# Designs tried in a protein design run: peptides against a protein of PDB entry 3QIS. Part 10

Target 1, 334 residues: chain A of PDB entry 3QIS
Amino acid sequence: PSLELSRREFVFENVKFRQLQKEKFQISNNGQVPCHFSFIPKLNDSQYCKPWLRAEPFEGYLEPNETVDISLDVYVSKDSVTILNSGEDKIEDILVLHLDRGKDYFLTISGNYLPSCFGTSLEALCRMKRPIREVPVTKLIDLEEDSFLEKEKSLLQMVPLDEGASERPLQVPKEIWLLVDHLFKYACHQEDLFQTPGMQEELQQIIDCLDTSIPETIPGSNHSVAEALLIFLEALPEPVICYELYQRCLDSAYDPRICRQVISQLPRCHRNVFRYLMAFLRELLKFSEYNSVNANMIATLFTSLLLRPPPNLMARQTPSDRQRAIQFLLGFLL

## One batch from the design tools (peptide; aimed at target 1 K129 V172 Y276)

Design b1_p10_3_s4 (made by RFdiffusion4, then SolubleMPNN; from b1_p10_3, 5 letters changed)
Fold by OpenDDE base, seed 4:
Structure b1_p10_3_s4 (fold): chain B 334 residues (1-334), chain A 10 residues (1-10)
Amino acid sequence: as target 1 above (334 residues)
Amino acid sequence: SFLEQYRPEL
C-alpha cells in the first residue's frame, strides 16, 4: 500500500492555554490495494503524540483512490500548560503515520507556545509584578527554578528570606487578586455564581487579559470571571494547599484548631492565597439569598481545586478522603 | 474591605 499526503509539515503559531488550533491535511490511497492507516507511537513512547496534540481520525481504512481529511488539533489543557510555560516541553512533535504492511510517513509538528499565568506556580507569580507575556522566557525558567528552591527552603525552615534581597514578592499573585477583587465587587449578588458556566470566548479574553495586562476591570460576565478563577486554581502545578500537607488536612478535618495550624505551615504565598480565598468565600456566603451559594456547595467545589491529592494518591482517593477534605474547608467557611 | 489588605503593590 502507498499514500500521498497533501502536507507533512505543520506549524502552530502562538499556541495559547485552552485555545484550540487545527491544521488539516489529506491522505490519498494512490495504490492499487486497500490500506489501513494508523498513527503509531515512536520507539519508547506510549502514545502516538504529545498530550497537547491529537489526530482525528487517528486510524482508518482507505479504498484505492479514496481520500480522507485528517485534523491535527493542538490544545493546551491544564495537564500540559505547566510544562509548556516552563519551556520543559515545546510545540514540537513527530507523528508516524503507519500503513499496515506499508511505509511509515513522518509528519513534523512545530510552533511556539505563549506563556500563561494559568499553570504557573504561585511562587513564580508572586515574583511577577508584570504580566507574564512581558517577562523574558529565560527569566520565567529562572523564576520556576527559584520558586522550587525557595519552597524547599521554606519547608526545611531554613534561613529567613534575607530582607535585603531584591523586590519583595507579592502577598498573592496579581492575577488571583484581580479575579477575586472583581468577583467581590461585582458578583456577590450574582445568582448561581460558580454554578453557571462561563462563555468560552469570554474565558479566552479573561486569560489573554491577565497574561498580557494588569486590567482595571476584567472583561466578561460574572460567570466567566468565576469560572476563570476555578480554571486558574485547577491549572496550578501545585494546589493552594501544598501536596505535602494533604494528608494532615484530612487527619485534622474535624479539628478547626489543628486545621488552622496546618494552614500556618504553608509557604507564605500559598498561605496568603488560601486566606484570601477563604475571606472572599465567607463574604460571598453572606449574600447566599441572592447568589444561591451555600457553604456545602462552595466547600465541595473548592476542595477539588485547593486540596488536591498528590499525583501518586489521585487514583486512590476514597469517598471518606473526599468527605474529610470537604470538612477541612468547611471549617474555614463557617 | 478585609480583602484590600491583599492588594498587590505593583
Scores: peptide ipSAE 0.535, ipTM 0.952, DockQ to the pose 0.914
OpenDDE base, seeds 1, 2, 3, 5: peptide ipSAE 0.521, 0.514, 0.534, 0.523; ipTM 0.949, 0.947, 0.952, 0.949

Design b1_p10_4 (made by RFdiffusion4)
Pose (drawn by RFdiffusion4):
Structure b1_p10_4 (pose): chain A 293 residues (1-134, 168-310, 319-334), chain P 10 residues (1-10)
Amino acid sequence: PSLELSRREFVFENVKFRQLQKEKFQISNNGQVPCHFSFIPKLNDSQYCKPWLRAEPFEGYLEPNETVDISLDVYVSKDSVTILNSGEDKIEDILVLHLDRGKDYFLTISGNYLPSCFGTSLEALCRMKRPIRERPLQVPKEIWLLVDHLFKYACHQEDLFQTPGMQEELQQIIDCLDTSIPETIPGSNHSVAEALLIFLEALPEPVICYELYQRCLDSAYDPRICRQVISQLPRCHRNVFRYLMAFLRELLKFSEYNSVNANMIATLFTSLLLRPPPSDRQRAIQFLLGFLL
Amino acid sequence: WPALLPNPME
């Protein structure tokens, strides 16, 4: 049971939020007998690697002496973007490739991460006047820029918030917002609209803070009480919520053109603005509908 | 509350 590896060290340079990277290498069974390989957790872990990293394939069978290409894939999603933004985690790791009844092969993962305004808290963004990788703002300039674009160009946009944008443009928009305060956000209206949804989804703390979440559901049927729960939010969260509710009510005026109706808004934005740490789903859409109408 | 806030870069 022996393996030959084309390489054991891998570098993921300039890793970005939601941008896929692949570092490929070849495994060859140079032994005399067939072998089984698999990636294993390091002593006392649950997984063999961190969430932003994946091996493809992560296990397999090799006769003597067939070869197999292994793809080490890095993808920073909403799960890891905040800890990598913060520096709580780094683009580094060790993969232990394990031969069943044999040697262990140690693969070193290194590289660097570029922080994004996506996955950054509303509070910190309101405190940063300049782009992240170039008195506080009422709302983060990034969300204002996305909403400003949609307000200017997308009020009459067919199927707004119902058609997915382009992956390439989403990345361009994110990098644009990380590095600049542009005159125009690049990309189609559908891309800018989706980037907004991704922005809300990627927030480490939702627009409606987690501890106020349950109170919102309980209060879902009294508009006086719902508004008061909103008053308990920190200034920046309260402002973003009010700002978005006003923006969505503005879009509802053009529903005959943009197909944006209360039904779609409620089911789309409720889960983004109001996240927990069933029929609560109903009190939640009721909570949000109370503001839209 | 307005649908669009004043430009914060100004």

Design b1_p10_4_s1 (made by RFdiffusion4, then SolubleMPNN; from b1_p10_4, 4 letters changed)
Fold by OpenDDE base, seed 3:
Structure b1_p10_4_s1 (fold): chain B 334 residues (1-334), chain A 10 residues (1-10)
Amino acid sequence: as target 1 above (334 residues)
Amino acid sequence: MPALLPDPTK
């Protein structure tokens, strides 16, 4: 069996978080026998491609002189955004198109990723006074390393940060501030806030706006701005309540005094973001007659975002653990 | 209403 491929090199320029890109090519059976094709893992890989890439179809049969279109889809989700922001991963891959009883055909995937404030750590974002797209990639790496070291120092209760020559971190990320301040100013009376989905085009505009600028006003509907806040919180590499405190939050869920003590042990940026969000949500709940938002709905929604189980416990989360997590958050909303 | 926090960038 043999295949002819219309192209073998693919370039995905300016790949962004949640922006689908598609490149198509044709494969043709130029042989005299039917053939089965499949994308196969390289040696030591578990998957035929990186998590941000997909082939459609990834397998199939071709009769003699048959041609099929294959789509290469590049999509950066919450699961790939952090490693692409840090430059740990890149828009580079090699696909192996295997022909049964035939040859392997190699496809080269290349391109560039544009960093996002979505999927960046709260610590790094607190050090970014400018939009992430204005920050040199080398400085992003340094900011992430410094962020890790400060988190460790904060957890170890080590020496007060020397008030020295480094620019003081922001109290909260500017991106969180912009989203929450917009919602606070314009969305408190918005009917069905956090219940009505945003528009995908508006969400992309909001993401691009936060990545490239410090706007006076966020573009899009209040629903799109609200959903952008949810997407931001979901995409965080570490949730607003650090994984190390997850179990203590569950254990304290019915003691409001202990809950506040647990939150006081968060790293400074995480603690500030948590308190800021809770202050916003309590203010939003005062307008429940207008926005149809209640404490149980908000607690249920935000608990999954703010108080995520550690990766090692995700498969073990009980309905009781979820109820405790919701109860923990309710103690800050009521 | 007053902002919940001052603008951290200003």
Scores: peptide ipSAE 0.099, ipTM 0.821, DockQ to the pose 0.482
OpenDDE base, seeds 1, 2, 4, 5: peptide ipSAE 0.098, 0.089, 0.097, 0.093; ipTM 0.820, 0.817, 0.818, 0.816

Design b1_p10_4_s2 (made by RFdiffusion4, then SolubleMPNN; from b1_p10_4, 4 letters changed)
Fold by OpenDDE base, seed 1:
Structure b1_p10_4_s2 (fold): chain B 334 residues (1-334), chain A 10 residues (1-10)
Amino acid sequence: as target 1 above (334 residues)
Amino acid sequence: TPALLPDPTK
């Protein structure tokens, strides 16, 4: 069996968080026998492609002289955004199109990723006074490393770093401040806030706006700005409540005093973001007659974002653990 | 007092 491929090299320029890109090519059975094709893992890989890439179809049969269109889809989700922001991963892959009892055909995937404030750590963002697209990629790596070291020092109660020439970190990321300040000013009376989805085009505009500028006003509907806040919190490499405190939050869920003590142990940026969000959400709840927002809805929604189980416990989360996590947040909303 | 932090961009 043999195949003809219309293209073997694919370039995905300016790949962005949550922006789907598609490239298509044709495969044709130029042989005299039916053939089965499949994308196969390389030696030592578990998957035929990286998590941000997909082939559709990834397998199939071709009769003699049959042609099929294959779509290569590049999509950076929350699962790939952090490693692409840090430059640990890149928009580069090699696909192996295998032909049963035939040859392997190699496809080269290349491109560039544009960093996002979405999927960047709270610690790094607190050190970014400018939009992330103005920050050199090399400096993003340094900021993540420094942010990790500062977090560890903060957790270890090490001596305050010398108040030396490093600019003081922001109390909260400017991006989360912009989102929350917008919602506070314009969305408190918005009917069905956090219940109505945003528009995908507006979400992309909001992401691009926060990545490239410091806007006076965030573009899009209040629903899109509200959903952008949820996406931001979901995409954090570490949730606003650090994984190390997860179990202590569950254990304290019915003691409001212990809950406040647990939050006091968060790294400074995480603690500030948590308190800022809780202050906003308590203000939003005063407008429940207008926005249809209640404490149980908000606690249920934000629990999955702010108080995620550690990856090793995710598969073991019980309904009781979820209820304790909700109860923990309720103690800050009421 | 709205417990909103001052604008970190200013």
Scores: peptide ipSAE 0.111, ipTM 0.829, DockQ to the pose 0.631
OpenDDE base, seeds 2, 3, 4, 5: peptide ipSAE 0.090, 0.095, 0.092, 0.091; ipTM 0.823, 0.824, 0.823, 0.823

Design b1_p10_4_s3 (made by RFdiffusion4, then SolubleMPNN; from b1_p10_4, 4 letters changed)
Fold by OpenDDE base, seed 2:
Structure b1_p10_4_s3 (fold): chain B 334 residues (1-334), chain A 10 residues (1-10)
Amino acid sequence: as target 1 above (334 residues)
Amino acid sequence: TPALLPDPTL
């Protein structure tokens, strides 16, 4: 069997969070026998591609002189955004297109990723007074390393923040403030807020706006701004309630005093963000007659975002654990 | 409308 490929080198320029890019190529059976093609893992890989890449179709049959279009889809989800923001991963891969009883054909994937405030740590964002696209990638690495060290020091209660040499961090990320202040100003009377989906085009505009600017007004509908806040919270590498406190939140869920003590033990940035979000959500609940928002709906929605089980416990989360997690948040909404 | 918090970027 033999194939002809229309292209073997693919460049994905300016890859962004949640923005699908597609490149297409043709494969043609220039042999005299039917062939089966498939994308196969390299010797040390479990998958034929990185998590942000997909081939469609990834396998198939070609008759002699048959041609098939293959789409290479690049999509950075919440699962890949953090490692791309840190530069731990890059928009580079090698695909192996295998022919049964034939040759391997190598495809080179390259490109560049544009960092996002989505999937960046709360600590790094609190140190970032400028839009993330204005910050050199080298400085993003330094900010994440410094943020990790400051999180650990804060959890250990060992060292006061050295106020001396670094610019004072923000109390909350500017991106969270922009989203929440917009919703507070314009969305308190919005019917079905957090119940109606946003528009995908508006979500992309909001993400790009937060990554590139400090706007006076966020673009898009109140529903799109509300969904952008949910996407932001979902994409956090560490949830607003740090994984280390997850079990203690569940154990305290019916004691409002212990719940407040658990929140007081969060890293400064996480604690500020939690209190800010709870203050916003309590304000939003005053307009329940207009926005159809109630405490149980809000607690259920935000619990999955703010109080995520640690990765090792996700498969073991009981209905009782979910109810305790909801009850924990209800104690801050009521 | 007043901001929920002071602008952290200022």
Scores: peptide ipSAE 0.032, ipTM 0.751, DockQ to the pose 0.436
OpenDDE base, seeds 1, 3, 4, 5: peptide ipSAE 0.031, 0.027, 0.032, 0.029; ipTM 0.750, 0.720, 0.748, 0.741

Design b1_p10_5 (made by RFdiffusion4)
Pose (drawn by RFdiffusion4):
Structure b1_p10_5 (pose): chain A 293 residues (1-134, 168-310, 319-334), chain P 10 residues (1-10)
Amino acid sequence: PSLELSRREFVFENVKFRQLQKEKFQISNNGQVPCHFSFIPKLNDSQYCKPWLRAEPFEGYLEPNETVDISLDVYVSKDSVTILNSGEDKIEDILVLHLDRGKDYFLTISGNYLPSCFGTSLEALCRMKRPIRERPLQVPKEIWLLVDHLFKYACHQEDLFQTPGMQEELQQIIDCLDTSIPETIPGSNHSVAEALLIFLEALPEPVICYELYQRCLDSAYDPRICRQVISQLPRCHRNVFRYLMAFLRELLKFSEYNSVNANMIATLFTSLLLRPPPSDRQRAIQFLLGFLL
Amino acid sequence: EFEPLELDLE
């Protein structure tokens, strides 16, 4: 049971939020007998690697002496973007490739991460006047820029918030917001609209903070009480919520053109603005509908 | 009503 590896060290340079990278290598069974390989957790872990990293394939069978290409894939999603933004985690790791009844092969993962305004808290973004990778703001300039673009160009956009944008443009928009305060956000209206949804989803702390979440559901049927729960939010969260509710009510005026109705808004934005740490789903859409109407 | 915000930017 022996393996030959084309390489054991891999570098993921300039890793960005939601941008896929692949580092490929070849495994060859140079032994005399067939072997089984698999990636294993390091002593006392649950997984063989961190969430932003994946092996493809992560296990297999090799006759002597067939070869197999292994793809080491890095993808920083909403699950890891905040800890990598913060520096609580780095683009580094060790993969232990394990031969069943044999040697262990150690693969070293290194590289660097570029922080994004996406996955960054509303509070910190309101404190930062300049782009992240170039008195606090009422709302983060990034969300203002996205909403400003949609307000200017997308009020009459057919199927706004119902048609997915382009992956390439989403990344361009994110990089644009990470590095600049542009005159115009690049990309189609559908891309800008989706980037907004991704922005809200990627927030480490939702627009409606986690501890106020339950109170919102309980209060869902009393508009006086719902507004008061909103008053308990920190200034930046309260402002973003009010700002978005006003923006969505503005879009509802053009529903005959942009097909944006209360039904779609409620089911789309409720889960983004109001996340927990069933029929609560119903009190939640009721909570949000109370503001839209 | 929605009103555009004026932000103090750098």

Design b1_p10_5_s1 (made by RFdiffusion4, then SolubleMPNN; from b1_p10_5 with E1D E3V)
Fold by OpenDDE base, seed 1:
Order: sequence, then C-alpha cells, then structure tokens
Structure b1_p10_5_s1 (fold): chain B 334 residues (1-334), chain A 10 residues (1-10)
Amino acid sequence: as target 1 above (334 residues)
Amino acid sequence: DFVPLELDLE
C-alpha cells in the first residue's frame, strides 16, 4: 500500500488562546489495494499529537484511487494555554500518519503562539504593569519563576516580602481590575448577568484587548465581559483559592470565622483577588431585582472557578464536597 | 459597600 499527500508541512501563524485555526491536506491511495491509515503516537508518546492539535479524521480506509481531506485543527484551550504562555511548549509537533502494512508519513507542524494574560498566574500578572504582548517572552519566564518563589514564601510565612527597590506589585492583576470595574460600572443592572452567554467574536475581542492594551472601555456586551471574567478565572494555572487550601475550605465551610482565617493564608495576590471578587459579587447582589443574580446562583457558578479540586485528587468532587464548596463561598456573599 | 480599587500602574 502507498499514499500520496498533497502537503506535509503546516505553519500556524499567530496562534492565540481560544482561536481555532485549520489547515487542510488531501491523502490519496495511489496503490492497487485498499489501505487503512491512522495517526499514531511517536515512540514514548501517549497521544498522536499535542493537546492543542487535532486531526480529523484521525483514521480511515481508502479504496484504490480514493482521496480524503484531513483537517489539522489548532486550538489552545485552558489546558494548553499556561505551558504555551511560559514557552515550555511551542506550536511545534510531528504527526506520524501510519499506513497499515505500509510506510509512515511524517507531517511537520510549526508556528508561533502569542502569549495571553489568560492562563498566566495571578502573581506574574500582579508584577505585569504592561499588556502581556508588550512583555518580552524571556521576562515572562522570569516573572513566572519569581511568582512561584513568592507564592511559596508567602505560604511558608517565612520571609516578609522584602520591600526592596523592585516595582511594587499590583494589588490585583490589571486584567481582573479592568473586567470587574467595567462590570461594576455598566453591568450591575444587566438582566441575566452571568446567565446569558457572551458572543464568541466579542470574547475574542475582549481577550485580544486585554492582551494588547489597557483600555478605557472593554469592547462587547456586558454578557461577553461577564463571560470573559469567568474564562479568565477558569484559565488560571492556580485557582484564586490555591490548591493547598482546598480541603481546609471544605472543612471550614460552615464556620465563617475559620473560612476567613483560611482566606487570610492565601498568597497576597490570590487573597486580594478573592476579596475583590467577593466584594464585587456582594455589590451585584444588591441589584438582584434588575440583574436576576442571587447568592445561590453566584456561589454555584463561582465555586467551580475559584475553588477547584487539586489535580492530584483524581476523585471527582463528591456531592457533599460540592455542597461544602458552595457553602464556603456563600459565607462571603451573605 | 464595594469600594473600587484604584489601578496604580506607576
């Protein structure tokens, strides 16, 4: 069996968070026998491609002289954004198109990724006074490394933050401030806030706006700005409530004093973001007659974003754990 | 009451 491929090299320029890109190629059976093709893992890989890449179809049969179009889809989700922002991963892969009883055909994937404030740590963003697209990639790496070290120092309570001559970190990321300040100014009376989805085009404009500028006004509807805040919180590599405190939040869920003590142990940036968000959400609840927002809805929605189970807890959150997590947030909304 | 934070970018 043999295949002919119309293309073997693919370049994905300016890949962005949540922006789908597609490249297509044709394969043809130029042999005299039916053949089965499949994308196969390389030696020591578990998957045929990186998490941000997909082939469609990834397998199939071709009769003699039959042709099929294959789509290569590049999509950076919340699961790939952090490693691409840090430059730990890149828009590079090699796909192995295997032909049963035949040869392997190698496809080269290349391109460039444009960093996003989505999927960047709160600590790094608190040190980032300029839009992420203005920050050199080398400095992004340094900011993430420094952010990790400062998180660990804060958790260990060992060293006071030496107020050395380094630029004072922001109290909260400018991106969170921009989103929340916009929602506070313009969305408090918005009917079905956080219940109506945003527009995908507007979400992309908001992401691009936050990555490239410090706008006076965020583009898009209040629903799109509200959803952008949810996407931002979901994409954080470390949730607003750090994984180390997850179980303590559940254990304290019915004691408001212990809940406040647990939050006081968060890293400075995480603690500030949590308090800022809770203050904002309590303000939205005053306008419930207009925005249809209630404490149970907000607690249920934000619990999955702010209080995520640690990755090492392979166990799905039990219904009891979910209820405790919701109750924990309710103690800050009421 | 919600007090908006000031964004000090200096």
Scores: peptide ipSAE 0.163, ipTM 0.873, DockQ to the pose 0.707
OpenDDE base, seeds 2, 3, 4, 5: peptide ipSAE 0.104, 0.106, 0.111, 0.106; ipTM 0.854, 0.858, 0.860, 0.856

Design b1_p10_5_s2 (made by RFdiffusion4, then SolubleMPNN; from b1_p10_5, 3 letters changed)
Fold by OpenDDE base, seed 4:
Structure b1_p10_5_s2 (fold): chain B 334 residues (1-334), chain A 10 residues (1-10)
Amino acid sequence: as target 1 above (334 residues)
Amino acid sequence: DFVPLSLDLE
C-alpha cells in the first residue's frame, strides 16, 4: 500500500487559549490495493499526538484512488494551557501516519503559542502589573519558578518576605480584580447569573482583553464575564485553595472556625483571592431576588473550581468528599 | 458589605 499526502508540514501561528485552529490536508491511495491508515504513537508516547492536537479522522480505510481530507485541530484547553504558558511545552509535534503493512509518513507540526493569564498561577499573576502579553517569555518562566519557590517557602514558614528589593506583589491578580469588579458593578441584578452560559465569541474577546490590556470595562455580557471568571478559576494550575489544604478543608467542613483557620494558612495571594471572591459572592447573594443566585448553587459551582482534589485523588473523589467540600464553602457564603 | 479593592498597580 502507498499514500500520497498533499502536505506534511503544518504551522499554527498565534495559538491562543480556547481558540480552535484547523489545518487540512489530503491523503490519497495511489496504490492498487485498499489500505488502512492510522495515526500511531511514537515509541515512547502513549498518544499519537500532544493533548492540544487532534487529527480527524485519526484512522480510516481508503480504496484505490480514494482521497480523504484530514483535519489537524489545535485547541489549547485548561489541560494544556499551563504547560504552554510556562514554555514547558510548545506548539511542536511529529505525527506518524501509519499505513497497515506499509510505511510511516511523518507530519511536522510547528507554530507559536501566545501566553494567557488563564492557566497562569496566582503567584505569578500577582507579580504581573502589566498584561501577560507585555511580559517577556523568559520573565514568565522566571516568575513561575520564583512563584513556586515562594509558595514552598511560605508553606514552610521559613523566610520572611524580604520586603526590600522586589516590586510589591498585587494583593490579587488584576485579572481577577477586573472580572469581579465588573460583576459587582454591573451583574448583581443579572437574572440567572452563573446559570446562563456566555457567548463563545465574547469569552474569546474577554480572554484576549485580559491578556493584552488593562481595560476600564470588560467587553461582553454579564453572563460572558461571569463565565470568564469560572474559566479563569478552572484553568488555574493550582486552585485558589491549594492542594495541600484540600483534605483539611474536608475534615473541617462542619466547623466554620477551623475552616477560617485553614484558609489563613493559604499563601498570601491565594488567601486574598479566596477572601475577595467570598466577599463578592456574599454580596451577590443579597440580590438573590433579582439574580436567582442562592448559596447552595454558588457553593456547588465554586467548589469544583476553588477546592479541587489533588491530581492523585481526582479519580477517587467520593460523593461524601464533594458534599464536605460544598459544606466548607457554604461556611463562607452564609 | 463587599468593599471593592482598589487596583493599585504602582
Scores: peptide ipSAE 0.133, ipTM 0.861, DockQ to the pose 0.661
OpenDDE base, seeds 1, 2, 3, 5: peptide ipSAE 0.074, 0.062, 0.073, 0.051; ipTM 0.830, 0.819, 0.832, 0.797

Design b1_p10_5_s3 (made by RFdiffusion4, then SolubleMPNN; from b1_p10_5 with E3V E6S)
Fold by OpenDDE base, seed 4:
Structure b1_p10_5_s3 (fold): chain B 334 residues (1-334), chain A 10 residues (1-10)
Amino acid sequence: as target 1 above (334 residues)
Amino acid sequence: EFVPLSLDLE
């Protein structure tokens, strides 16, 4: 069997978080026999492509002289955004299109990724006084490495912050401040806030706005701004409540005093963000007659975002663990 | 009462 491919090189320019890009090509059976094609993993890979890439269809049959269109879809989700922001991964891959009892065809994927404040650490964002797109990629790498080291040092209680030489970090990321300040000013009376989904186009505008500017106002509906806050919190590489404190939050869930002590042990930026969000959400709950928001809904929604199980425990999270996590957060909303 | 933070970028 043999195939003819209309294209073998694909370039995805200016790939952004949550922005789908598509490139298409044709494969044609120029042989005299039916053939089965599939995208196959490279040697030592578990998947035929990186998590941000998909082929559709990824397998199929072609009769002699049959042609099929294949879509290569690039989509950076929360699962790929962090490694692309850090430059640990890049918009580069090689796909192996295999023919059963035939040869391999190699497809080259390339492009560039545009960094996002979504999927960037709270520590790094607290050091970013400018939009992330104004920060050199080299400095993003340094900020993530320094943020990791500072988090470790803070957990170890070893080094007083040498207050002297570095620009003082923000108390909270400007992106969180912009989102929350907007919601506080304009969304407290918004019916069905956090219950109505935003518009995908408005969400993209909000993300691009936060990545490229410091606006006076966030664009889009209150629902889109509210969902953007949820997406931001979900995309954090380290949740607002650090993974190291997860179990202690569950263990303390029914003691509001111990819960506050656990939160006091968070890194400064995480602790500030947590307190800021809880203060906002308590204010939002005063307007429950207008916004239909209640403490149980908010606790259920935000618990999955703020108090995530460590990756090694995610598959083992029990309904009891979820209920404890919700109860932990309720102690800050009531 | 929720007190909005000032965004001090200096």
Scores: peptide ipSAE 0.076, ipTM 0.835, DockQ to the pose 0.661
OpenDDE base, seeds 1, 2, 3, 5: peptide ipSAE 0.061, 0.059, 0.059, 0.065; ipTM 0.812, 0.815, 0.813, 0.812

Design b1_p10_5_s4 (made by RFdiffusion4, then SolubleMPNN; from b1_p10_5 with E3V)
Fold by OpenDDE base, seed 1:
Structure b1_p10_5_s4 (fold): chain B 334 residues (1-334), chain A 10 residues (1-10)
Amino acid sequence: as target 1 above (334 residues)
Amino acid sequence: EFVPLELDLE
């Protein structure tokens, strides 16, 4: 069996968070026998491609002289955004198109990723006074490394932040400030806020706006700005409540005093973001007659974003754990 | 009361 491929090299320029790109090619059975094709893992890989890449179809049969179109889809989700922002991963892969009883055909995937404030740590963003697209990639790496070290120092209570002559970190990321300040100014009376989805085009405009500028106003509807805040919180590599405190939040869920003590142990930026968000959400709840927002809805929605189970516990979350997590957050909304 | 933060970029 043999295949002819219309293309073997694919370039995905300016890949962005949540922006789907597609490239297509044809494969043709130029042999005299039916053949089965499949994308196969390379040696030591578990998957045929990186998490941000997909082939469709990834397998199939071709009769003699049959041709099929294959789509290569590049999509950076929350699961790939952090490693692409840091430059730990890149828009590069090699696909192995295997032909049963035939040859392997190699496809080269290349391109460039444009960093996003989505999927960047709260610590790095608090040190980032300019839009992320203005920050050199080398400096992004340094900011993430420094942010990890400062998180660990803060958790260990070892060294006071030496208020040396280094640029004072922001109290909260400017991106969180921009989103929350916009929602506070313009969305408090918005009917069905956090219940109505935003528009995908507006979400992309908001992401691009936050990545490239410090706007006076966020573009798009209040629903799109509200959803962008949810997407931002979901895409954080470390949730607003750090994984190390997850179990303590559940254990304290019915003691408001202990809940506040647990939050006081968060890294400075995480603690500030948590308090800022809770203050905003309590303000939003005063307008419940207009925005249809209630404490149970908000607690249920934001608990999954702010108080995520550690990766090792995700598959083991009980209904009781979920209820405790909601109760923990309710103690800050009421 | 929600007190908006000032964005100090200096």
Scores: peptide ipSAE 0.211, ipTM 0.886, DockQ to the pose 0.703
OpenDDE base, seeds 2, 3, 4, 5: peptide ipSAE 0.130, 0.112, 0.111, 0.118; ipTM 0.864, 0.859, 0.859, 0.859

